# Peptides against a protein of PDB entry 4GMN: the designs that were tried, part 262

Target 1, 375 residues: chain A of PDB entry 4GMN
Amino acid sequence: RYANITLLALVTLASIGTDFQETLVKGNQGSRESPISAADEEWNGFDDADGDAMDVDQKSSSGEDQEEDYEEIDVKEDDEDDDDDSITSEMQADMERVVGADGTDDGDLEDLPTLRELIQTAVPQLIRLSNLPIDSDESLTIQSHALSALNNISWTISCLEFANGENANIHNAWYPTAKKIWRKTILPILEADSADLKLATQVTSLAWAVARVLHGETPTDGNPHRKFISLYHSSKQQAGGNSNSIEEPEDPFQGLGVKCIGVVGSLAHDPAPIEVNREVGVFLVTLLRQSNNVPPAEIVEALNQLFDIYGDEELACDKEVFWKDGFLKHLEEFLPKMRTLTKGIDKRTQPELRTRADEALLNLGRFVQYKKKHA

## One batch from the design tools (peptide; made by RFdiffusion4, then SolubleMPNN)

Design b2_p26_2_s3
Fold by OpenDDE base, seed 1:
Structure b2_p26_2_s3 (fold): chain B 375 residues (1-375), chain A 26 residues (1-26)
Amino acid sequence: as target 1 above (375 residues)
Amino acid sequence: SYLLELARKENQKSLSESLSTLNSIL
């Protein structure tokens, strides 16, 4: 009885976290491209004001005008008023305030009551539930649902803009809680050396969401980057052996390999220790060198992480890692391989993967040119 | 609107009931 009520409460908290994310995405579509599309923002480098527009000479090959009579399928927009009654007016009002708030007010979440209750009341309980002794299938189920709820809340908060002091009140409220999730939930699970791939996937997803806010300020205790690199390699060894298709998630970006790359990339940002940055940077560059045996989604994520880590030339990691370890040469040598990889993705069967690969290819070209100019 | 206030009260109630339930199990 208590288990079923706990599970229902945890499912409800996980749902609220998802509905809050959906509300954020819908609210942000009205003012800026979605925070998911902000991850698809073309890396422009640092604004050196000399905008040499690279005229990509699209050589017009005159393919013959087959007038395929596109029958204008009058897709009646059946306005299925999907009364998606799921977006609660309070989450919508909290998101409208997050999008509209000039971040001037100190760390008081008074105006964000739902977000306040999620951070201050729900998360501390979910952390306790994720730390229960695993003595039964029931306790394992409770842990899994607590991790799911923490994941959804953490992902939602990680989609907020915190640059330039935006949402500073939310950042300041979340930051100590995110460190608590890391130290009390993520690290203990990573230290337990569980062979449970489901648990490993859940904790890695949560770790990515938390690390997307904490970056290089993520606690380095116990070298978690090495644990996620080890998990990446272990996941690849298991996939090669048993034709039990672990149903590769239909979304290639939801794979454990992508999640491991996202975590370690986020952990390597300044002010991370240079040794941590180097180990992660070498791992990411090594994936590019081995690209023939790496899923395209993992290559896209590894590129994006490399751009984010090494985009700023003023950071210690640029001199001490990027230039010192000769990363530019490896990125240049990878450009023709990335062009071949991207062109090999079918736009009809994998449209999202193709779009994100086209963007990552474009960004790689710009990044290589930027780094050559600043050498 | 009254519907917005009702939805707000129902969500706050659902969250509070879920949190109260979690607190009763911990």
Scores: peptide ipSAE 0.014, ipTM 0.513, DockQ to the pose 0.044
Fold by OpenDDE base, seed 2:
Structure b2_p26_2_s3 (fold): chain B 375 residues (1-375), chain A 26 residues (1-26)
Amino acid sequence: as target 1 above (375 residues)
Amino acid sequence: SYLLELARKENQKSLSESLSTLNSIL
């Protein structure tokens, strides 16, 4: 009885977290490009005020239009308007306030009651439930659902802009809770060292969402970056040996490898310890060197993480890691490989992977040029 | 214990090999 009520409550909290994320994404799509596309923004470097826009003369080579007459299969999208009435008017009003809120520095969520209750009431219970002793299939199920709910809430919050003091009230309310999730949920599960790849994937997804907000301020106790790099390598060894058991997610960006890269990349941002940054940077650059054996989605994520970590030349990691460890040479040598990799992705069967690879290739070219100017 | 020991050994090896390979190019 109590287990079923707890499970239903956890499923409901996971749904609320998803609906809040969808409402956030829809709200942001009306005013800014999607928070997923904000990672897809063409990295332009810092605006060097010297606007020498090199006119790249797009010589349109007229390739012959083979008009393949694609018969319009009139797929009647039955718009089953599943009016998922799950989005409460209160949640919508909270989202309208988040999108419309001028950065009032009051770290009070007074005007965001749904988000306040999620952070202050729900998340502490989810942390407790995710950290129960695993002694039964019921306790494992409760942990999995608690991790799913924490994941959805944490991802939703991580899709908010916090740069330049935007959403500072939400950031200030979330930050101590995010650290608590890390210390009380993520670290204990990582320390338990289970062979459960499903649990490892769930905790890694949650860790990525949390690390996308905490960045280099994520607690470094127990060297969690090394655990995620370890998990990355172990996942590759298991996939090579037992091709039968783990349904690779249909979405290449939902893979455990991508999630591990996203976590360790996020952990390596300033103000991360330079040695943590170095270990992560070397890991990421090594993936590029070994790219022939690395999934394209992991290469895309590794590139984006490298741009974000080393995009700012004023950071200590630029001098002490990027330049000192010769990363520019590796990135430049990777450009021809990235062009080949990107061209090898079928636009028809993997449109998203192709788009994100095309963007990462453009950004890699720009990044290499930027770093060469600032050498 | 076994997966993290394997992963720790592989990661220590891979990170040490990667760091040694990077440092050998420098």
Scores: peptide ipSAE 0.018, ipTM 0.415, DockQ to the pose 0.016
Fold by OpenDDE base, seed 5:
Structure b2_p26_2_s3 (fold): chain B 375 residues (1-375), chain A 26 residues (1-26)
Amino acid sequence: as target 1 above (375 residues)
Amino acid sequence: SYLLELARKENQKSLSESLSTLNSIL
């Protein structure tokens, strides 16, 4: 009886977190046609305005339009208006305020009551629920739902811009809570060394969302980057041996491998310790060298993480890792492989993966040119 | 609109009930 009420409350909090994320994505998509993955921004380099736009002479090879007569399957949209109006008008109003608010430095969420209650009331409870002793299938279910709710809330907040002091009030309120999620939820689960791939995927997704805000300020206690690198390798070994189709998520970007890359990439950002940055950078560059056996989505994520980590030449990691360990050579040698990989993705069956691979290929070309100019 | 105020009250109630439920169990 109590269990069912707890589960209902957790499902409701997970729904609220999803609906808030969707509202944020839709609100931001009103200004950007793509879902705001930080990856959809074309990497323009840090160079001044004199970037000669290389005229990529798109010689339109007029390939003959074979009009394949696609029979319009008249899928009657049964407008089942399932008005699952689960998006609270208060969450929407809080989201409209978040998108419109020049971040006042006051860590007071007075004007954001729903977000305040999520951060101050819900998250501390979810952290406690995620740390319950696992003594039953019910306790496992509660942990899974608590992790899902924490994931949705953390992802939602990680979609906010915090650059240049934007949303500083939200950042200041979230930052100590994000560190608490990391230390109290993520680290204990990673230290338990569970063979449960579902739990590992949930905690890795949450870790990515948290690390997207904390970056190199993520607590380094117990070398979490090495745990996620180990998890990446372990996940690849299991996928090769057991024909138990853990259904690879239909979305290639929802894979555990991509999530591991996203976490370790985020952990390696400045001001991360140079040795953490080096270990992650070497891991990412090694994926590119082994690209024949790496899923395309993981290559795309690894490239984006490399651009974000090593884009700024003023950072200590540029000199001490990127140049010192010769990463430019590996990126340049990878360009022709990336072109082949990207061209091998079917636009019809995997349109998103193809688009993101085309963007990552373009950015790789620009990044290599930028780094060659600044050598 | 009246519907937005109703939706606001129902959803604020749902959140408050969920949070109250979590607080009662922990």
Scores: peptide ipSAE 0.016, ipTM 0.504, DockQ to the pose 0.043
Fold by OpenDDE base, seed 3:
Structure b2_p26_2_s3 (fold): chain B 375 residues (1-375), chain A 26 residues (1-26)
Amino acid sequence: as target 1 above (375 residues)
Amino acid sequence: SYLLELARKENQKSLSESLSTLNSIL
């Protein structure tokens, strides 16, 4: 009886985190600028203004493409307007403020009461529930649901723009809570050294969402980057031995390997310790060197993380890691392999993976050219 | 954005698994 009420409350908290995300997505569709996530930003390079526009006169070969009159089968989608108005008027008002407000620099959420209650009241309880002693299948279920709710909330917050002091009030309120999730939920689960790949996937998803906000300010206690690198390698060894197909997620970007790369990439950003940055950078570059045995989605994620970590030449990691360890050579040698990999992805069967690989290939070309000019 | 869609897919899966688990206990 008490367990069922706790589980219902956890499912409701996970739903609220999803509904906030859906509201944020709808709000951003109204603003012509899709929130450019660092992964969807085409790395434009630094505009060196001196690019002489070589007018490549692409002669328009007028191919007469025959209009095949495909009879539009009017499938009446019965719009069952399931007006599941699950988004409360308070949640909608909070998300409209997040999308529309010049964030006041004070970490005060007085104007965001629903988000404040999620961060200040719900998340501390979820952290407590994720840390209960595991003594029964019921306690494992409670932990899993608490991790799911923390994941949904953390992902939603990590999709807010925090660049240039945007949403600074939300960032300042979330930052100490994100550090608590890391220290109280993520680290204890990683230290328990469980062979449970489901739990490892849940904690790694949560760790990625948290690390996407904390970046290099993520607590380095107990070298968590090494634990995620170890988890990456362990997951690959298990997949090779036991034909217990853990159902490969239908989405190639939902794999534990991609999530491990996303976590360690995020942990390596400035102001991360140079040794942490080096170990992660070497790991990512090593994946590119071994790309014949690496899923394409993990290569795409590893490239994006390398661009984000080493895009700024003013950072200590540029000189002390990127140039010192000769990463440019490895990226340049990877270009022809990336072209082959990307061309091998079928646009019809895996359109998302192909689009993300085409973008990562374009960005790799630009990044290599940029770094060669600034050598 | 791709990350928003990724997070949405993960949240929907997590919620569906949570609801399925809850319905198995009730």
Scores: peptide ipSAE 0.013, ipTM 0.485, DockQ to the pose 0.763

Design b2_p26_2_s4
Fold by OpenDDE base, seed 4:
Structure b2_p26_2_s4 (fold): chain B 375 residues (1-375), chain A 26 residues (1-26)
Amino acid sequence: as target 1 above (375 residues)
Amino acid sequence: SSLLELARKENEKSLKESKESLEKAL
């Protein structure tokens, strides 16, 4: 009973995180006059699994005729169109303010009560639940649901623009909480060195969402980038051994490998220590060199991370890593391979992967040309 | 756009897995 209530509350928090995201997506679409057709993918409800009702043949016999005149109570089905607008008016109002707000530097979130309550009240509880001792299947389930809720919230917040002081109030409120998620949820799970790929995937998804906001300001204690690089390699070794047991995610970008790349790429941004940047940069460039054995989605992510990390020539990592370690040569040598890789992706079967690869190829060409001009 | 879509898919997947886990626990 108490477990089920806790699980329900955690699923509800994960739902709230999703609903906030949907509202942010809708709000951002409303401000851009370009109609990106949101395909209304109708949420097809749960298919009721055909319960094989055992045909219990009980033949019982009797008897009598009583014609009780059941008055047809015309139950007006009031079609209460319960427009289960899962988005509360308060959530919508908060997200409309986030999309429209001139970023006040005030971390108090006074004008964003729902988001404030989410960050200040819900997330600290989720962190606690995610960091419980695992001593039972119940505690493991609670951890998984807490990670899911933290993932959804963190991904949603990571979709906000924080550049140039935008949403500074939200950033300032989230930043200490994000560091707390990192230190109290992500690091302890990574340190437990669990062979559970599901848990590893959940924590890596969360780590990516958190690192997309914290970037190089993510705590470097215990060299978490090396743990994610190790996890990347371990995930590849397991996939090679048991062709039957890893449900390859239907979406190539949902793979643990992509998530590991996203995390370590985000961790390598300035002001990350140059050695962290170097180790990540070398890892990413090594994926490009080994591209024949790397999934296309991971190559796309690795390229995007390389562009973001090394796009600014004013950063210390440009001189001390990019130029010093000769990354331009590797990117230039990879350009023809990327063209071949991208052309090999079927637009019919993998339209998203093809689009993202076409973009990454275009950006690679531009990036190589940019770096050659600034050499 | 692509990052929002990635985040959407992450959230939907995470929520789905959570709902399915809850249903199995009830």
Scores: peptide ipSAE 0.209, ipTM 0.807, DockQ to the pose 0.853
Fold by OpenDDE base, seed 3:
Structure b2_p26_2_s4 (fold): chain B 375 residues (1-375), chain A 26 residues (1-26)
Amino acid sequence: as target 1 above (375 residues)
Amino acid sequence: SSLLELARKENEKSLKESKESLEKAL
């Protein structure tokens, strides 16, 4: 009885985290210029002021596309209005304020009471539940559900824009809580050295969401980047040995390998220690060198992380790691391999993977060209 | 954004797995 009530409460908290995200997505679709779309902005950071328009002669091949009149089969989708409007009017009002308000810098959430209670009251309890001694299958189930709720909340918050002081109130309220999740939930689970790949996937997803906000300010105690790199390698070794196919996630970007890359990439951002940045940068560049044995989704993620880490020439990691360790040469040598990899992805069967690979290939070309101009 | 879509899919998957786990425990 009490266990089932606790599980129901944890599922409800995971739902609340999802519902907040859906509200953010809906709010963002209404605002044509929402900065959250900046993550899908092609890396536009280079004012190519030198528009030497290479006239690519568009030979208009007039292909007579025969209009095959496909009869519109009016499949009446029964709109089962699953009015599971689990979004409370208070949650909706809080998220509308997040999308529309100039955030105050004080970390006060007086204007965001539901988000305040989520961060200040619910999340500390979820951290406690995720860090209970595991002594039963019930305690494992509670931990998994607490991790799921923390994951959903953390991913939702990581979708807010925090650049240039945007949402500073939410950032300042979340920041100490995110560090607490890291220290009290993520690190203890990573240190327990569990062979449980499900638990490892859950904690790595949570770690990525948390690290997407904390970046290089993520606590470096116990060298967590090395633990995630080790987890990456261990996950690859297990997939090769036992014919118990870990059900490869239907989405290539939901794989443990992608999540490990996302975590370590985020951990390597400024102001991360230069040695942490170097170890991560070498790991990512090594994946590109070994790309024949790396899933395409992991290559896409590794490229994006490399662009984000080394895009700014004013950062110490540009001189001390990127240039010093000769990363430009490895990226340039990878360009023809990336073109081959991207062309090998079927647009019909894997449209998302193909789109993201085409974007990463374009960005790789631009990034290499930029770094050559700024050498 | 691709990041929003990634986060959406993460949350939906995590929630679905949690609901299915709860239904099996009831």
Scores: peptide ipSAE 0.210, ipTM 0.809, DockQ to the pose 0.830
Fold by OpenDDE base, seed 5:
Structure b2_p26_2_s4 (fold): chain B 375 residues (1-375), chain A 26 residues (1-26)
Amino acid sequence: as target 1 above (375 residues)
Amino acid sequence: SSLLELARKENEKSLKESKESLEKAL
């Protein structure tokens, strides 16, 4: 009876985190009258001051439009309106304020009472529940639900803009809590060295969400980047050995490998220690060199992380790692492989993977050209 | 953005897995 109430409360907190995210996504879409074509999400790390736009001669080969008559499979969405996930008016009002607010430096969240209670009251309890001694299936279930709620909250907050002092009040309130999640929830689970791939996936998802805000300021205690690299390799060894279909997540970007790459990439950002950056950079570049045996989604994530880490030439990691360890050569040698990989993705069966691979290929070309100009 | 969509899918998946786990525990 008490267990069921606790589980229900944890699922409710996970729903609250999702509902905040949905409101944020809708708010960000509403402010963007034009869908920024996914093609216009250019990697903004280059000051395009030098408008030598390579005239990519798009020779429009007029391929004959074979109108394949797509039979509209009228999937009756049975709108089972499970009306029970109603965003509260207070939650909606808080997220509408977050989307519209010029960040004040006041970390008290006075104007954001629901978000304040979520960060200051709920999250500390979730951290406590995620740290319970595992002595029963009930305690494992409670831990899993606490991790799910922390994941949803952390991902939602990681979708806020914190650049240039935006949302500084939320950042200032979240930052110490995010460090507490890392030290009290993530590290202890990683140190327990559990063979539970579900738990490993949950903690890695949470770690990615937290590291997307903390970046190189993520606590370096116990070299967590090496633990996630080890987890990446261990996950590949297990997938190759047991023909037990661990249902590869239907979404290629939801794989444990992608999540591990996302975590270690985020951990390697400035002001991360140069040796942490180097170990991560070498790991990512090694994935590109071994690309024949790496899922395309992991290649896309590894490329994006490399662009984000090494896009700024003023950072110490540019000179001390990127140039010193000869990463440009590896990226240039990877360009023809990336073109082949991207062309090998079926647009019909994997449209998202193809789009993100096309973008990553474009950005790789630009990145290599930029780095050659700034050598 | 692709990041917002990734985060959405992650949260929805996490929530679904939590709901399904709760239903099995009730």
Scores: peptide ipSAE 0.212, ipTM 0.812, DockQ to the pose 0.833
Fold by OpenDDE base, seed 2:
Structure b2_p26_2_s4 (fold): chain B 375 residues (1-375), chain A 26 residues (1-26)
Amino acid sequence: as target 1 above (375 residues)
Amino acid sequence: SSLLELARKENEKSLKESKESLEKAL
């Protein structure tokens, strides 16, 4: 009885986290012309004010119009209007305030009561439940559901813009809680060194969501980046040896390998210790060097992480790692391989993977050119 | 936003797995 009520409450909290995200997405779509997220923005480097944009005359070579007669597959959108009435008017009002809030410097969540209760009341209980001793299948189930709820909340909050002091009130409320999730939930599970790949995937997803807000300010105690790198390698060894198909997630970007890359990339951002940055940077560049044996989605994520980590030349990691360890040469040598890899992705069967690979290829070209100018 | 879509898919997957786990436990 108590277990089932707890599980239902945990699923409800995971639902609330999802619904809050949907409201955020809808709010962002309604108010802004589709903000090209910084991840969908073509990496242009820093705008050096010297706008000598060389007009590369793309002479459109007229390739012959093979009119492939695309049969209009009349996909009946069965509008199953699952009116998931789960979005409370209070959650919607809180997200409308988050999207519409000019950055009021009031570090209080007074105007965001639902989000306040989620962070201050719910999350501390989820941390407690995720950190229970595993002594039964019931305790393992409770942990899994608590991790799912923490994941959804953490991912939703990680979708808020915090750059330039945006949403500072939410950031300030979340930051100590995110550190608590890291120290009390993520680290203890990582230290347990469980062979449970489901649990490892859940904790890695949560770690990515948390690290997307904390970046290099993520607690470095116990070298968590090395644990995620180890988990990456262990996951590859298990996939190669046991024909126990862990059902590779249908989405290539939902793989444990991608999640490990996302975590360690986020952990390596400034102000991360330079040796943490170096170990992660070397790991990421090594994936590019070994790209023939690496899934394309992991290559895309590794590239994006490399751009985000080393995009700013004013950071200590640019001089002490990127230039010192010769990363530019490896990126330049990878550029023709990335072109081949990207062209090998079928647009029809893997449209998202192809799009993200095309973007990462374009950004790689720009990044290499930028770094060559600033050498 | 690729990040919003990533987070959406992650949340939906996590929620689905939680719902399915709950249904099996009831």
Scores: peptide ipSAE 0.211, ipTM 0.812, DockQ to the pose 0.837

